# Ledger of designs, part 43: peptides against a protein of PDB entry 3C66

Target 1, 189 residues: chain A of PDB entry 3C66
Amino acid sequence: KSWANLFEKNDFFFRYKFYLEITAYTRGSDEQHLKWSGLVESKVRLLVMKLEVLAGIKIAHPFTKPFESSYCCPTEDDYEMIQDKYGSHKTETALNALKLVTDENKEEESIKDAPKAYLSTMYIGLDFNIENKKEKVDIHIPCTEFVNLCRSFNEDYGDHKVFNLALRFVKGYDLPDEVFDENEKRPSK

## One batch from the design tools (peptide; aimed at target 1 D138 N148)

Design b2_p24_6 (made by RFdiffusion4)
Pose (drawn by RFdiffusion4):
Order: sequence, then structure tokens, then C-alpha cells
Structure b2_p24_6 (pose): chain A 189 residues (1-189), chain P 24 residues (1-24)
Amino acid sequence: as target 1 above (189 residues)
Amino acid sequence: EDPFLLADGNGNILKDNGFSFVPE
């Protein structure tokens, strides 16, 4: 074999059938999002610990990099549809109605200056100890405990017209396009 | 509905569908 093989990109978004995504939103400024997403991101490892000790959870595998994007966001209505529609491949297409900030356009006049909404998503891939028969698996408490941990006593993130946090349980075939690069086809049926 | 949770920065839940599901 060769050195090129050792350094082959991992296949995180193909190896699991289930993913938990944690999303920090900011309809505000760049630094408002830096602090906010920075706080949320600092707590994600704790969710891994809370989840992984559970009977039923075989592994809670965090990816190493947050997925980041921002859209020009004029109205409150837009910020809300972003939260609603972002996260699933079935629905992320609706985001095309808003202008996405890219490598090419981040420097343009009508974009550099426009109010923006910011997203930061982390993925925890899940695998399960499948109990007995097909049964429901409840991981609600560790998820809400994680949410309650996403706080600061010296910084108010209470204005939800600005700051928001969301979690989604998303099957592998339904992961957002952003997680698969130019090479990779996405998982199927 | 699919598992979904939305909260503000102070941990106040704005929407909650729960996290209970059947893994395939």
C-alpha cells in the first residue's frame, strides 16, 4: 500500500445510520455568534458523556468540526424558517430562498453589509444496543440536561429574537448536503 | 413527528417533540 492510503479522509457521515445534531443560531452579529456558538460547542462533550453511559447507547461519536454557515436575514420570519427548515435534507432546500454567504460572495457589497443569521452545527453519530424487540429508545433527559448546561451567568442569551439552540435526530440518508464534499454521493434508501 | 428540541439561550424550551424513537 502507500502513504496516501493512511491519510485517506474518514467516512464519519457514512458509517452511522443515526446522528444527533446540535445547532446554535444567531440572528445578530459575528461576535455575538462567536460567543454563543462557542458556549454551546464547549458543552457538546458533556452530552457525549451523558449519552454514552446509557443502557441502549453503544456509542455517541462526536465529529471534530462544527459545520458553519450564515444567510442574509432581513425578517424575523426568515430567521424562524431557517430554524424550521435547516437540519434535514428533506427540508434544507427551502433555504435557497435566502442568500447564503459563500467563499465567492462574502466580499460583495450587498452581502458584506447585510444583516445575517449564523449557524453552527455539531454532529454526534449514534449507534445502538438493540434491546429486545423493536422498541422506543428515550434519550430526552440527557438532551434537555445538555440544553440547561448551555448558559452563562455573565452573558444573557435570553433574547430568542437573537439567540437559539436546537437539536435533531436525523437518519443517515437525511443528513444535510454540507456534510458530504464534492466527491461523495450521499447514502440512499 | 421527528425528535426535535428548540430552546433559547437560557434553556427555555420553545418547542419540544421529545427524543423517543425506534432505531432500525

Design b2_p24_6_s1 (made by RFdiffusion4, then SolubleMPNN; from b2_p24_6 with D2P F4L L6V N17T V22I E24D)
Fold by OpenDDE base, seed 5:
Structure b2_p24_6_s1 (fold): chain B 189 residues (1-189), chain A 24 residues (1-24)
Amino acid sequence: as target 1 above (189 residues)
Amino acid sequence: EPPLLVADGNGNILKDTGFSFIPD
């Protein structure tokens, strides 16, 4: 397959051994999330560019569409838990304590009016150079620079109780369930 | 746990577990 074909979901989440996840979090309104996630998503291409030029990285390929999810999030502790546990198959089971908002349940009165945490997640597939397999790779600088790129002088985005973002590095077998269809089996370790 | 960086909208780091690793 050509590089361009990997922008389709088809085999993107089976193609790479490693992924970088970028998640925008909003504990507030859908309108707030739309603006915040749009800002974060608009900067992802700049992160890709920084990753591609690192000597240890052979490929940094973004999946072009975000994954959207939301949870009923009644407390600040719940919001912190989401940010800590989301994005890894190993830890996402902790989120079962929260109610996932779905198209089927979103109109239920108890869910419709509940405080919510909104999530938009972008994925970057990573391939590393073979000669560097035995050496440490460090992507901390590009990730920190990305956080800085997402900074806004808009005072509204300064509330850490509402707006946050996260970067998570995961192996393919540890990707969240959301990236696979019901009939797909996750990659083996 | 996988490497994780969490920050707010002002760029304040809330959590940082590092991003140095040996790929498989």
Scores: peptide ipSAE 0.768, ipTM 0.969, DockQ to the pose 0.805
OpenDDE base, seeds 1, 2, 3, 4: peptide ipSAE 0.764, 0.758, 0.762, 0.760; ipTM 0.968, 0.969, 0.968, 0.968

Design b2_p24_6_s2 (made by RFdiffusion4, then SolubleMPNN; from b2_p24_6 with E1K D2P N17T V22I)
Fold by OpenDDE base, seed 5:
Structure b2_p24_6_s2 (fold): chain B 189 residues (1-189), chain A 24 residues (1-24)
Amino acid sequence: as target 1 above (189 residues)
Amino acid sequence: KPPFLLADGNGNILKDTGFSFIPE
């Protein structure tokens, strides 16, 4: 009930100081990405459940809509760059060297048949207990368990040149631009 | 470096910087 209000984009990315980003990567076809990202997205609720029970975490709320993006990705090095630089405002400027696929340009001959990297990103807002604010919090176990949950029995998903999954801890002021509307101001530190 | 984990579709860890931090 009260949780439903958190699914509104309007304040979700301003409500928390901290976020966990889960990104499914696919360098291949849209069909491949749909299957892979669907698998990852279907498991996010299990990660939330594991985070909620940690003593240091006061609240973990998922934003239920994924953010979708794709880039022309001609080389493996480009794919590595995307996976390294995406998800942080500080580093995402490096992606300007790549061609972002949009609804406006996707039918262009140079883009339509080009190799692409597809990204689907889920966000979890995090709030920590006051007593733990100056104490170390460790969410490594839930994150690694999530990776294991996303493991597919399909051998095709074992190709790291095609399918990957990333988790990134990000502060609110360092969220990527994609989560904000054009008229919204980025949260300050 | 910020906490970051990268894995393939079989759960093999490609990069792991850890997820221990002080929230501030």
Scores: peptide ipSAE 0.760, ipTM 0.970, DockQ to the pose 0.825
OpenDDE base, seeds 1, 2, 3, 4: peptide ipSAE 0.753, 0.022, 0.730, 0.755; ipTM 0.969, 0.634, 0.966, 0.969

Design b2_p24_6_s3 (made by RFdiffusion4, then SolubleMPNN; from b2_p24_6 with D2E F4R L6V K15Y N17T V22I)
Fold by OpenDDE base, seed 4:
Structure b2_p24_6_s3 (fold): chain B 189 residues (1-189), chain A 24 residues (1-24)
Amino acid sequence: as target 1 above (189 residues)
Amino acid sequence: EEPRLVADGNGNILYDTGFSFIPE
């Protein structure tokens, strides 16, 4: 499908009630993250294809742009916290306890050489087949296959201390702030 | 039970842990 060209940033995060977030985490070097996130991002299309053929999935449309962020992450506990809290508006405020790396502060001595967690997040908008009145849609299988595909690509990616991959199902009104422009109003419930 | 991502026909989550780290 040539769906990649169908969506503009303008309304993608308002178009669907539900989103699947795919986040590649790296606690390591920028180079490590570039390779890991690049791999994950390259495989998202395969996940979309698998989702599209599921009974009960009407639409699975990826947002083609990844969202990038990084935090000073001095401890493994911080890394776990990031993974727990990121990706939901309800919980993302907990990330304020960590130092967000920005273009403005990245050269600061306390940040430049600090351990970092890098995040790259892809989004898939989901529309379910209401017409079919399917009682349930199990997306666990394609998601598992996706994770396994990414993790098995290189043995290094099996190191959960460094590389992680999380999928989060999020309602539109609970999307992270990063997906909206400053002048955009968050979707309502 | 391993974390599963299951939604009803309308997308309502039947079972979800918020974020899913799916084991290999």
Scores: peptide ipSAE 0.047, ipTM 0.689, DockQ to the pose 0.063
OpenDDE base, seeds 1, 2, 3, 5: peptide ipSAE 0.030, 0.026, 0.025, 0.031; ipTM 0.640, 0.655, 0.637, 0.657

Design b2_p24_6_s4 (made by RFdiffusion4, then SolubleMPNN; from b2_p24_6 with D2E L6V N17T V22I)
Fold by OpenDDE base, seed 2:
Structure b2_p24_6_s4 (fold): chain B 189 residues (1-189), chain A 24 residues (1-24)
Amino acid sequence: as target 1 above (189 residues)
Amino acid sequence: EEPFLVADGNGNILKDTGFSFIPE
């Protein structure tokens, strides 16, 4: 399909069987997150390029819009939980234990002044050149290269308690709920 | 568990489950 369709959420998250998720995490200020997520997001195109040239990859198409979310994150354990559980329908229900920050609640005193984890997630739709379903693919190299590309000369970004990024390979039916509209049905297995 | 990794802003890997899989 044409790249033009990649701008439409409705088509994108039903088009591929597989997705690579790139999430930038910041437990700090929105300003910190803006800088960090901006850096990560700016490198996603390079990851796509690296994926496209892999023999096993038929298609690597980025969704152009990041998904933004933030949670009240009072503890480091909560932050670790977010990073462990986010990005998969299998585990995202664990995030219900945390308060999602919304436009409606962000001005509440209990939320406004609370520690927050900010998330920006980019999605890459993947199609594989595999005739035999038993063929193994390894995308570890481009993923680790991407991590290296996102390295900052600012040592502050090295604080794992504040700034992190994640890559997650997810099947279409395991995409997080955020990618679907309320009226959309999750892809079936 | 899906293949995934977590890293910090300096490229230090905090978690890595690997990215070798059979896409099916």
Scores: peptide ipSAE 0.805, ipTM 0.978, DockQ to the pose 0.815
OpenDDE base, seeds 1, 3, 4, 5: peptide ipSAE 0.796, 0.797, 0.796, 0.799; ipTM 0.976, 0.976, 0.976, 0.976

Design b2_p24_7 (made by RFdiffusion4)
Pose (drawn by RFdiffusion4):
Structure b2_p24_7 (pose): chain A 189 residues (1-189), chain P 24 residues (1-24)
Amino acid sequence: as target 1 above (189 residues)
Amino acid sequence: TQDEALERWNENVEEHFEENPIIV
């Protein structure tokens, strides 16, 4: 074999059938999002610990990089549809109604200056100890405990017209396009 | 307030898992 093989990109978004995504939203400024998403990102490892000790959870595998994007966001209505529609491949298409900030356009006049909404998503891939028969697995408490940990006593993130946090349980075939690069086809049926 | 935002986010998380249960 060759050195090129050792350095082959990992296949995180193909190896698991289930993913937990944690999303920080900011309809505000760049630095408001830096602090906010920075706080949330700092707590994600704790969710891994809380999840992984559970009977039923075989592994809670965090990816190493947050997925980041921002959209021009004029109205409160837009910020809300972003939260609603972002996260699932079934629904992320509705985001095309808003202008996405890219490598090419981040420098343009009508974009550099426009109010923006910011997203930062982390992925925890899940695998399960399948109990007995086909049964429901409840991981609600560790998820809400994680949410309660996303706080600061010296910084108010209470204005939800600005700051928001969301979690989604998303099957592999339904992951957002952003996680698969130009090479990779996405998982199927 | 921050406490109200946390309560609302928790409700949203519970609702999401009620609509999308993990079945194995």

Design b2_p24_7_s1 (made by RFdiffusion4, then SolubleMPNN; from b2_p24_7, 13 letters changed)
Fold by OpenDDE base, seed 2:
Structure b2_p24_7_s1 (fold): chain B 189 residues (1-189), chain A 24 residues (1-24)
Amino acid sequence: as target 1 above (189 residues)
Amino acid sequence: SQEERIKLEQERVKKELEENPIIV
């Protein structure tokens, strides 16, 4: 089935046991984030192509749309906490200690001028070829190449105080709540 | 069983990837 046929179905986050999460983080301006996340998004297809040719990967399918969120991020420690806790259902509750920026609150004076961390997250559903016992699936190679490609695009993206990129391997039952609709039940273990 | 082999391999791949998150 073409990738297009997968994206039309609300079952993407139920279809795979494993997902690769790609999160672009920016502690800075919305403009900085737009550039950074846009770059990362533009390269995801290259990562998918590199994953698909790995003998241990049967399927690598990207979700077509990023998930966007932003938090008030007063300190560098808060930014590190976001990067540590985001992207897993087990840990995402720690983010409740931070103020989520919403359309309803973004104009509040305490939020409007506050330092923010912006997040854009892309998902790749993974199906592994288990029958090929002999080949270790090392996704670190294509993932590292992807990160290097993104980071090397502009010297400014080398500033880890502002720009970060995380790739997280996550099980379907541990996906963040953001990927499910209110009426959807999280996949069980 | 074939199912057990599938499960074990999934667990192996899972372990390798979970033990080595790429945060850069």
Scores: peptide ipSAE 0.031, ipTM 0.589, DockQ to the pose 0.045
OpenDDE base, seeds 1, 3, 4, 5: peptide ipSAE 0.033, 0.031, 0.034, 0.030; ipTM 0.608, 0.591, 0.586, 0.581; seeds 1, 3, 4, 5 fail the geometry check

Design b2_p24_7_s2 (made by RFdiffusion4, then SolubleMPNN; from b2_p24_7, 12 letters changed)
Fold by OpenDDE base, seed 5:
Structure b2_p24_7_s2 (fold): chain B 189 residues (1-189), chain A 24 residues (1-24)
Amino acid sequence: as target 1 above (189 residues)
Amino acid sequence: SQEEAIKREQKKVEEELKKNPIIV
């Protein structure tokens, strides 16, 4: 299969047993989010390069398109809840308590002027070298270096009330619903 | 402080990565 087919949505989220999710969060303006998420996205390639050189990682493939979502987020507690619950099928149902911002509802007065949390999520598909059951793959080092790189770029990104960054390791059967089309069946365990 | 917030975020990343030990 050509590398081109690896970037088709339908093949990517069924191809790997494991995924690394990278989510940039912004509780503020769309302009603030565009700058923050754009920075994080620009550094994902460096993370991939650091993952690929680990002996236990056979393949680290980024999905090239970010997933974008936004919620009405009136409180700091709501913002913490979004960061805790987002990125797993097991927990994402808790987000139904918040109003999702859509193209259809964004002009409603109750939504237009409301505080918002913006989310941009990048996915990395991971394949591991299973032959040596004894090698623990420690992805902690490259992931921590990545977070530090993003946070150190501008002092304004040190405001955790506005800007947040999360990395989540998930199995294919526990990917969020956003990665599948309505007619696609979720991967089995 | 900003440094304490970064340390807390790093700890959260570490905790998430530890939940799914990639036992190759």
Scores: peptide ipSAE 0.139, ipTM 0.738, DockQ to the pose 0.562
OpenDDE base, seeds 1, 2, 3, 4: peptide ipSAE 0.037, 0.033, 0.033, 0.135; ipTM 0.585, 0.572, 0.589, 0.734

Design b2_p24_7_s3 (made by RFdiffusion4, then SolubleMPNN; from b2_p24_7, 9 letters changed)
Fold by OpenDDE base, seed 3:
Structure b2_p24_7_s3 (fold): chain B 189 residues (1-189), chain A 24 residues (1-24)
Amino acid sequence: as target 1 above (189 residues)
Amino acid sequence: SQEEALEREQERVREELEKNPIIV
């Protein structure tokens, strides 16, 4: 890992007070996830462009690398739980009830053939304009348009049992642990 | 302060987004 890439990562998750998290979920095959997450990732730039033109947004900067994880997901309820709990430090501990798939355990008989939920998460750092106190920044509009754009690409992506897409607005101190290195102190409130 | 005012605005934007999670 080049020193430049480590420094760029560490600066990004400390630079902004607010982040938009975009998570593509797939309960299915790795191939299905690769197609879905790749599509979502390819459209993030269009979302950034729509965010940047909002008067209340000063800066919208995407982090260029997705964060990847996968869990054993035997039931639909487990898949709903993942979508509910993932993306916030306050709630992510609930995911400890599920088996995280790792390079060390992926070949275990109980994991290898188990149903899985795959997650790919993109981050956008947000800076807001102080002076626009009276302007309602409706981030919901560009975010909804983004979701519709992703879902409309293929009819198969209309199956919410397999493919999901979540957008979360998160404070820097409530980012998931995955964005920080083990020796890195989380931003304070 | 301008900082407190920004913080309140940013919190309102957050609360609006959190109240309407775009889970689709």
Scores: peptide ipSAE 0.039, ipTM 0.556, DockQ to the pose 0.038
OpenDDE base, seeds 1, 2, 4, 5: peptide ipSAE 0.030, 0.037, 0.030, 0.030; ipTM 0.581, 0.557, 0.575, 0.638; seed 4 fails the geometry check

Design b2_p24_7_s4 (made by RFdiffusion4, then SolubleMPNN; from b2_p24_7, 12 letters changed)
Fold by OpenDDE base, seed 5:
Structure b2_p24_7_s4 (fold): chain B 189 residues (1-189), chain A 24 residues (1-24)
Amino acid sequence: as target 1 above (189 residues)
Amino acid sequence: SQEEAIKREQERVRKELEKNPIIV
């Protein structure tokens, strides 16, 4: 089956038991975020290639479109909270304490000039070829190399007060709500 | 330093990946 047919949203987030989430965070301007997230997104294909050659990985398929969100982020503590809580259904409810920026509210005076955290998230569906339940796959090396590659591209991306990058490994039943439509039932355990 | 921040980020990535029993 061609990769092209896997890029329909509805099939992708039900197809795999496991997902790797790659999130680029920016606490700054929209322009800063576009540059940072665009760089991260451009390197995802290299990570996929490194994952596909690992023993025990049968399939690593990227979802082609990022998920975009932004929050009012007044403090550094709020920014740390976003990075800690985002990316799993179990923890994402903590984000309800922050104001989500939408097309409907972005022009409100309380939001327009407020400090913001921008998020761009890429997803990789993973299928493992593990014959023995005791076997484990180490994806730490390719993931660390990916982070280093993104950070080393420009010295400006060394400012962790502004630019952050996280990788999260999640099960399909613990994917964030953003990947499902309102009428879709979350995968069972 | 930038190097220390990168090391902290790498450790965070490691800890997240180790939460799953199928990842070493």
Scores: peptide ipSAE 0.101, ipTM 0.701, DockQ to the pose 0.486
OpenDDE base, seeds 1, 2, 3, 4: peptide ipSAE 0.037, 0.042, 0.036, 0.038; ipTM 0.545, 0.566, 0.548, 0.551; seed 3 fails the geometry check

Design b2_p24_8 (made by RFdiffusion4)
Pose (drawn by RFdiffusion4):
Structure b2_p24_8 (pose): chain A 189 residues (1-189), chain P 24 residues (1-24)
Amino acid sequence: as target 1 above (189 residues)
Amino acid sequence: FPLPAYSLYNEDNDFVDIHNEKVE
């Protein structure tokens, strides 16, 4: 074999059938999002611990990099549809109605200056100890405990017209396009 | 200060439940 093989990109978004995504939103400024998403990101490892000790959870595998994007966001209505529609491949297409900030356009006049909404998503891939028959698996408490941990006593993130946090349980075939690069086809049926 | 807003989604899953909810 060769050195090129050792350094082959991992296949995180193909090896699990289930993912938990944790999303920090900011309809505000760049530094408001830096602090906010920074806080949330600092707590994600705790969710891994809370989840992984559970009977039923075989592994809770965090990816090493947050997925980041921002859209020009004029109205409150837009910020809300971003939260609603972002996260699933079935629905993320609706985001095309808003202008996405890219490598090419981040420097343009009508974009550099426009109010923006910011997203920061982390992925925890899940695998399961499948109990007995096909049964429901409840991981609600560790998810809400994680939410309650996303707080600061010296910084108010209470204005939800600005700051928001969301979690999604998303099957592999339904992961957002952003997680697969130019090479990779996405998982199927 | 109050707790921040949050939302939980199952995305039509039949196996795992995080209890869909939205809190402001």

Design b2_p24_8_s1 (made by RFdiffusion4, then SolubleMPNN; from b2_p24_8, 11 letters changed)
Fold by OpenDDE base, seed 5:
Structure b2_p24_8_s1 (fold): chain B 189 residues (1-189), chain A 24 residues (1-24)
Amino acid sequence: as target 1 above (189 residues)
Amino acid sequence: PPLPAYSLFNNGNKFIDIKDQRVL
């Protein structure tokens, strides 16, 4: 399949057995989130380059469009819960306890002025070398360098009460529901 | 199988199942 297919949703979330999920979180204003998520997204290509040169990684292909969501987030405990449960199909049902902000409900008085957590998520499809089946591949080093790069850009991004960043290694069958259309079945094990 | 590893940093950075992945 051509590189062109990687820039379309198409079968991207069925093509790989493994994905790296990068989520920028903001508990604050939409403007704060736009700046933070935009910065994180702008650096993803650098992470891809670092992953591609690892001996255990055959392919690291980014999906170029972010997934956006936001929740009413009245407490810090709710914000921690979102960061713990989001990004995995096995745990994401816990988020049903929170009010999802949608285009349909965003103008409701109870939602409009409520504290919110904003999420922007990028995906990298991963293919590993077969020869390395007996070898461990640790991607923590390039991931840590990526986080440090994002956090060091502005001192304001050091405030963990507002700005957070998560990297999750996810199997294809455990991808969040948001990446699939209504008519698509999630990959099997 | 991949080995689970979760790290939570005080500055709000989280790494989930990143370390020591063995993929078959």
Scores: peptide ipSAE 0.337, ipTM 0.774, DockQ to the pose 0.092
OpenDDE base, seeds 1, 2, 3, 4: peptide ipSAE 0.298, 0.322, 0.072, 0.033; ipTM 0.746, 0.766, 0.714, 0.678; seed 2 fails the geometry check

Design b2_p24_8_s2 (made by RFdiffusion4, then SolubleMPNN; from b2_p24_8, 8 letters changed)
Fold by OpenDDE base, seed 5:
Structure b2_p24_8_s2 (fold): chain B 189 residues (1-189), chain A 24 residues (1-24)
Amino acid sequence: as target 1 above (189 residues)
Amino acid sequence: FPLPAYSLFNNGNDFIDIKDQKVY
């Protein structure tokens, strides 16, 4: 398969055993989210470069398209719940307690004027070069540098009531439902 | 400074979840 095919959805979420999810969260306006998520997305390539040079990482391939979602988010507790539960198939069912904003319902009065949490998620497929399970790979350093880079761009992004950033390491069988089409079968454990 | 390691990758059996990270 050509390297170009790695950026196509068709097999990307079946190709790797492990994925790094990068999610930009915004509890505020769509304009605020556009700026925040756009900044985060623009820096993902730098994170990939830092991951690729780690001895324990054989491959780090980004999926080029972000996944977008938004929820009615009336309370801070709801916002914390979204950040806790999103990004894993095991926990994402908890999000069913919140109203998902869709193109079909976004103009409803109860949704249009409601406080919202916006999510933009980028994925990096990972392949590790670990011999005999003796080597440990620590991605906290490059991930921390990435977070600091994004947050330091503008002091307004320091407001955690509005802007948040999460990195989640997940296995292929535990990827969120959003990455699969209705006719696709989830990878086995 | 780097975040304290919540977990280390032991051949992919470990889980890392970094949330609400602040500027250092």
Scores: peptide ipSAE 0.041, ipTM 0.647, DockQ to the pose 0.166
OpenDDE base, seeds 1, 2, 3, 4: peptide ipSAE 0.045, 0.040, 0.039, 0.033; ipTM 0.614, 0.621, 0.646, 0.637; seed 1 fails the geometry check

Design b2_p24_8_s3 (made by RFdiffusion4, then SolubleMPNN; from b2_p24_8, 10 letters changed)
Fold by OpenDDE base, seed 3:
Structure b2_p24_8_s3 (fold): chain B 189 residues (1-189), chain A 24 residues (1-24)
Amino acid sequence: as target 1 above (189 residues)
Amino acid sequence: FPLPAYSLFNNDNEFIDIKDSRHY
């Protein structure tokens, strides 16, 4: 397979047993989100480099295209709910309680002027070189450094009411539906 | 911020979640 094919969607979400999801959240304007998510995305390569050198990680392969969504987010509680439920197939159905913003509905009066939460998610496929299933891989250092790097870029990003960042380690069978096409079956357990 | 204890992961964990807006 050409190196170019490695970065195509193709079978990326079927290739690995484990994925690290990096989600930038913004409850504010689209402009605020563009700046925040763009920053986070620009730093993912640094996280990959730090993950690759960890004992027990054999491969850290970034999927270079972000997944983007936005929801009507009237309250701070809704924003916390989004952050709690997003990123896992087990919990993502809770997001159905919120109005997903689409190209079809974005001009509706009830949606146009509503407060919104924007989400941009990057994925890293992970392959482990673990001899024993009881062996643990510590991601505290690289993940903390990544979060600190993103948050420290601008003091405005310290406002957790507006800007948030989450890293979620997920098994392939529990990836969000957004990563699969309608005709694709999610990986089995 | 402190990362949750589940940031020590292996093949048996379903998922771990790291969020800097949360206290773990």
Scores: peptide ipSAE 0.031, ipTM 0.640, DockQ to the pose 0.185
OpenDDE base, seeds 1, 2, 4, 5: peptide ipSAE 0.031, 0.030, 0.029, 0.031; ipTM 0.637, 0.634, 0.622, 0.634

Design b2_p24_8_s4 (made by RFdiffusion4, then SolubleMPNN; from b2_p24_8, 11 letters changed)
Fold by OpenDDE base, seed 1:
Structure b2_p24_8_s4 (fold): chain B 189 residues (1-189), chain A 24 residues (1-24)
Amino acid sequence: as target 1 above (189 residues)
Amino acid sequence: FPLPSYSLFNNGNEFIDIKDQTVK
């Protein structure tokens, strides 16, 4: 299969058993999020390169487009909840307690001027080459380096009240609903 | 904060979170 086909959504989220999620969070302005998420997204290729050279990683393929969402986020506790619950099918239902901002509702008076949390998530599909089932692959080093790289780019990104970054290693059957179309069935265990 | 290693086959957590622990 050509690289071009790997970037199509049609089977990307069914192709791998494991995925790495990279989510940039911003509780602030749309402009702030654009800068922060843009930076994070621009560095994903470097993370991929670091993952590819790890022993036991056979393939690390990024999905080409971010998944974007925003929520009304009136409190810091709400922002913490988003960061805790987002990124897994097991926990994402907790986000239903928050108002999702959509093109249809963004001009409503209760939403327009409300504090918002913005999310942009990149996905990397992972294929492992493990000869012995007892072997472990440690991705913490490249992931930590990636976080440090993003956070150190601008001093403004040191404000964790506004800017946050999380990586999550998930199995394919526990991917968030956002990656699947309505007509697609979630992968089984 | 030491991050635990992830066992891919036998210790079946469904996901592992890598939280941003960067401190300025």
Scores: peptide ipSAE 0.039, ipTM 0.672, DockQ to the pose 0.137
OpenDDE base, seeds 2, 3, 4, 5: peptide ipSAE 0.032, 0.031, 0.026, 0.029; ipTM 0.600, 0.617, 0.586, 0.597; seeds 2, 5 fail the geometry check

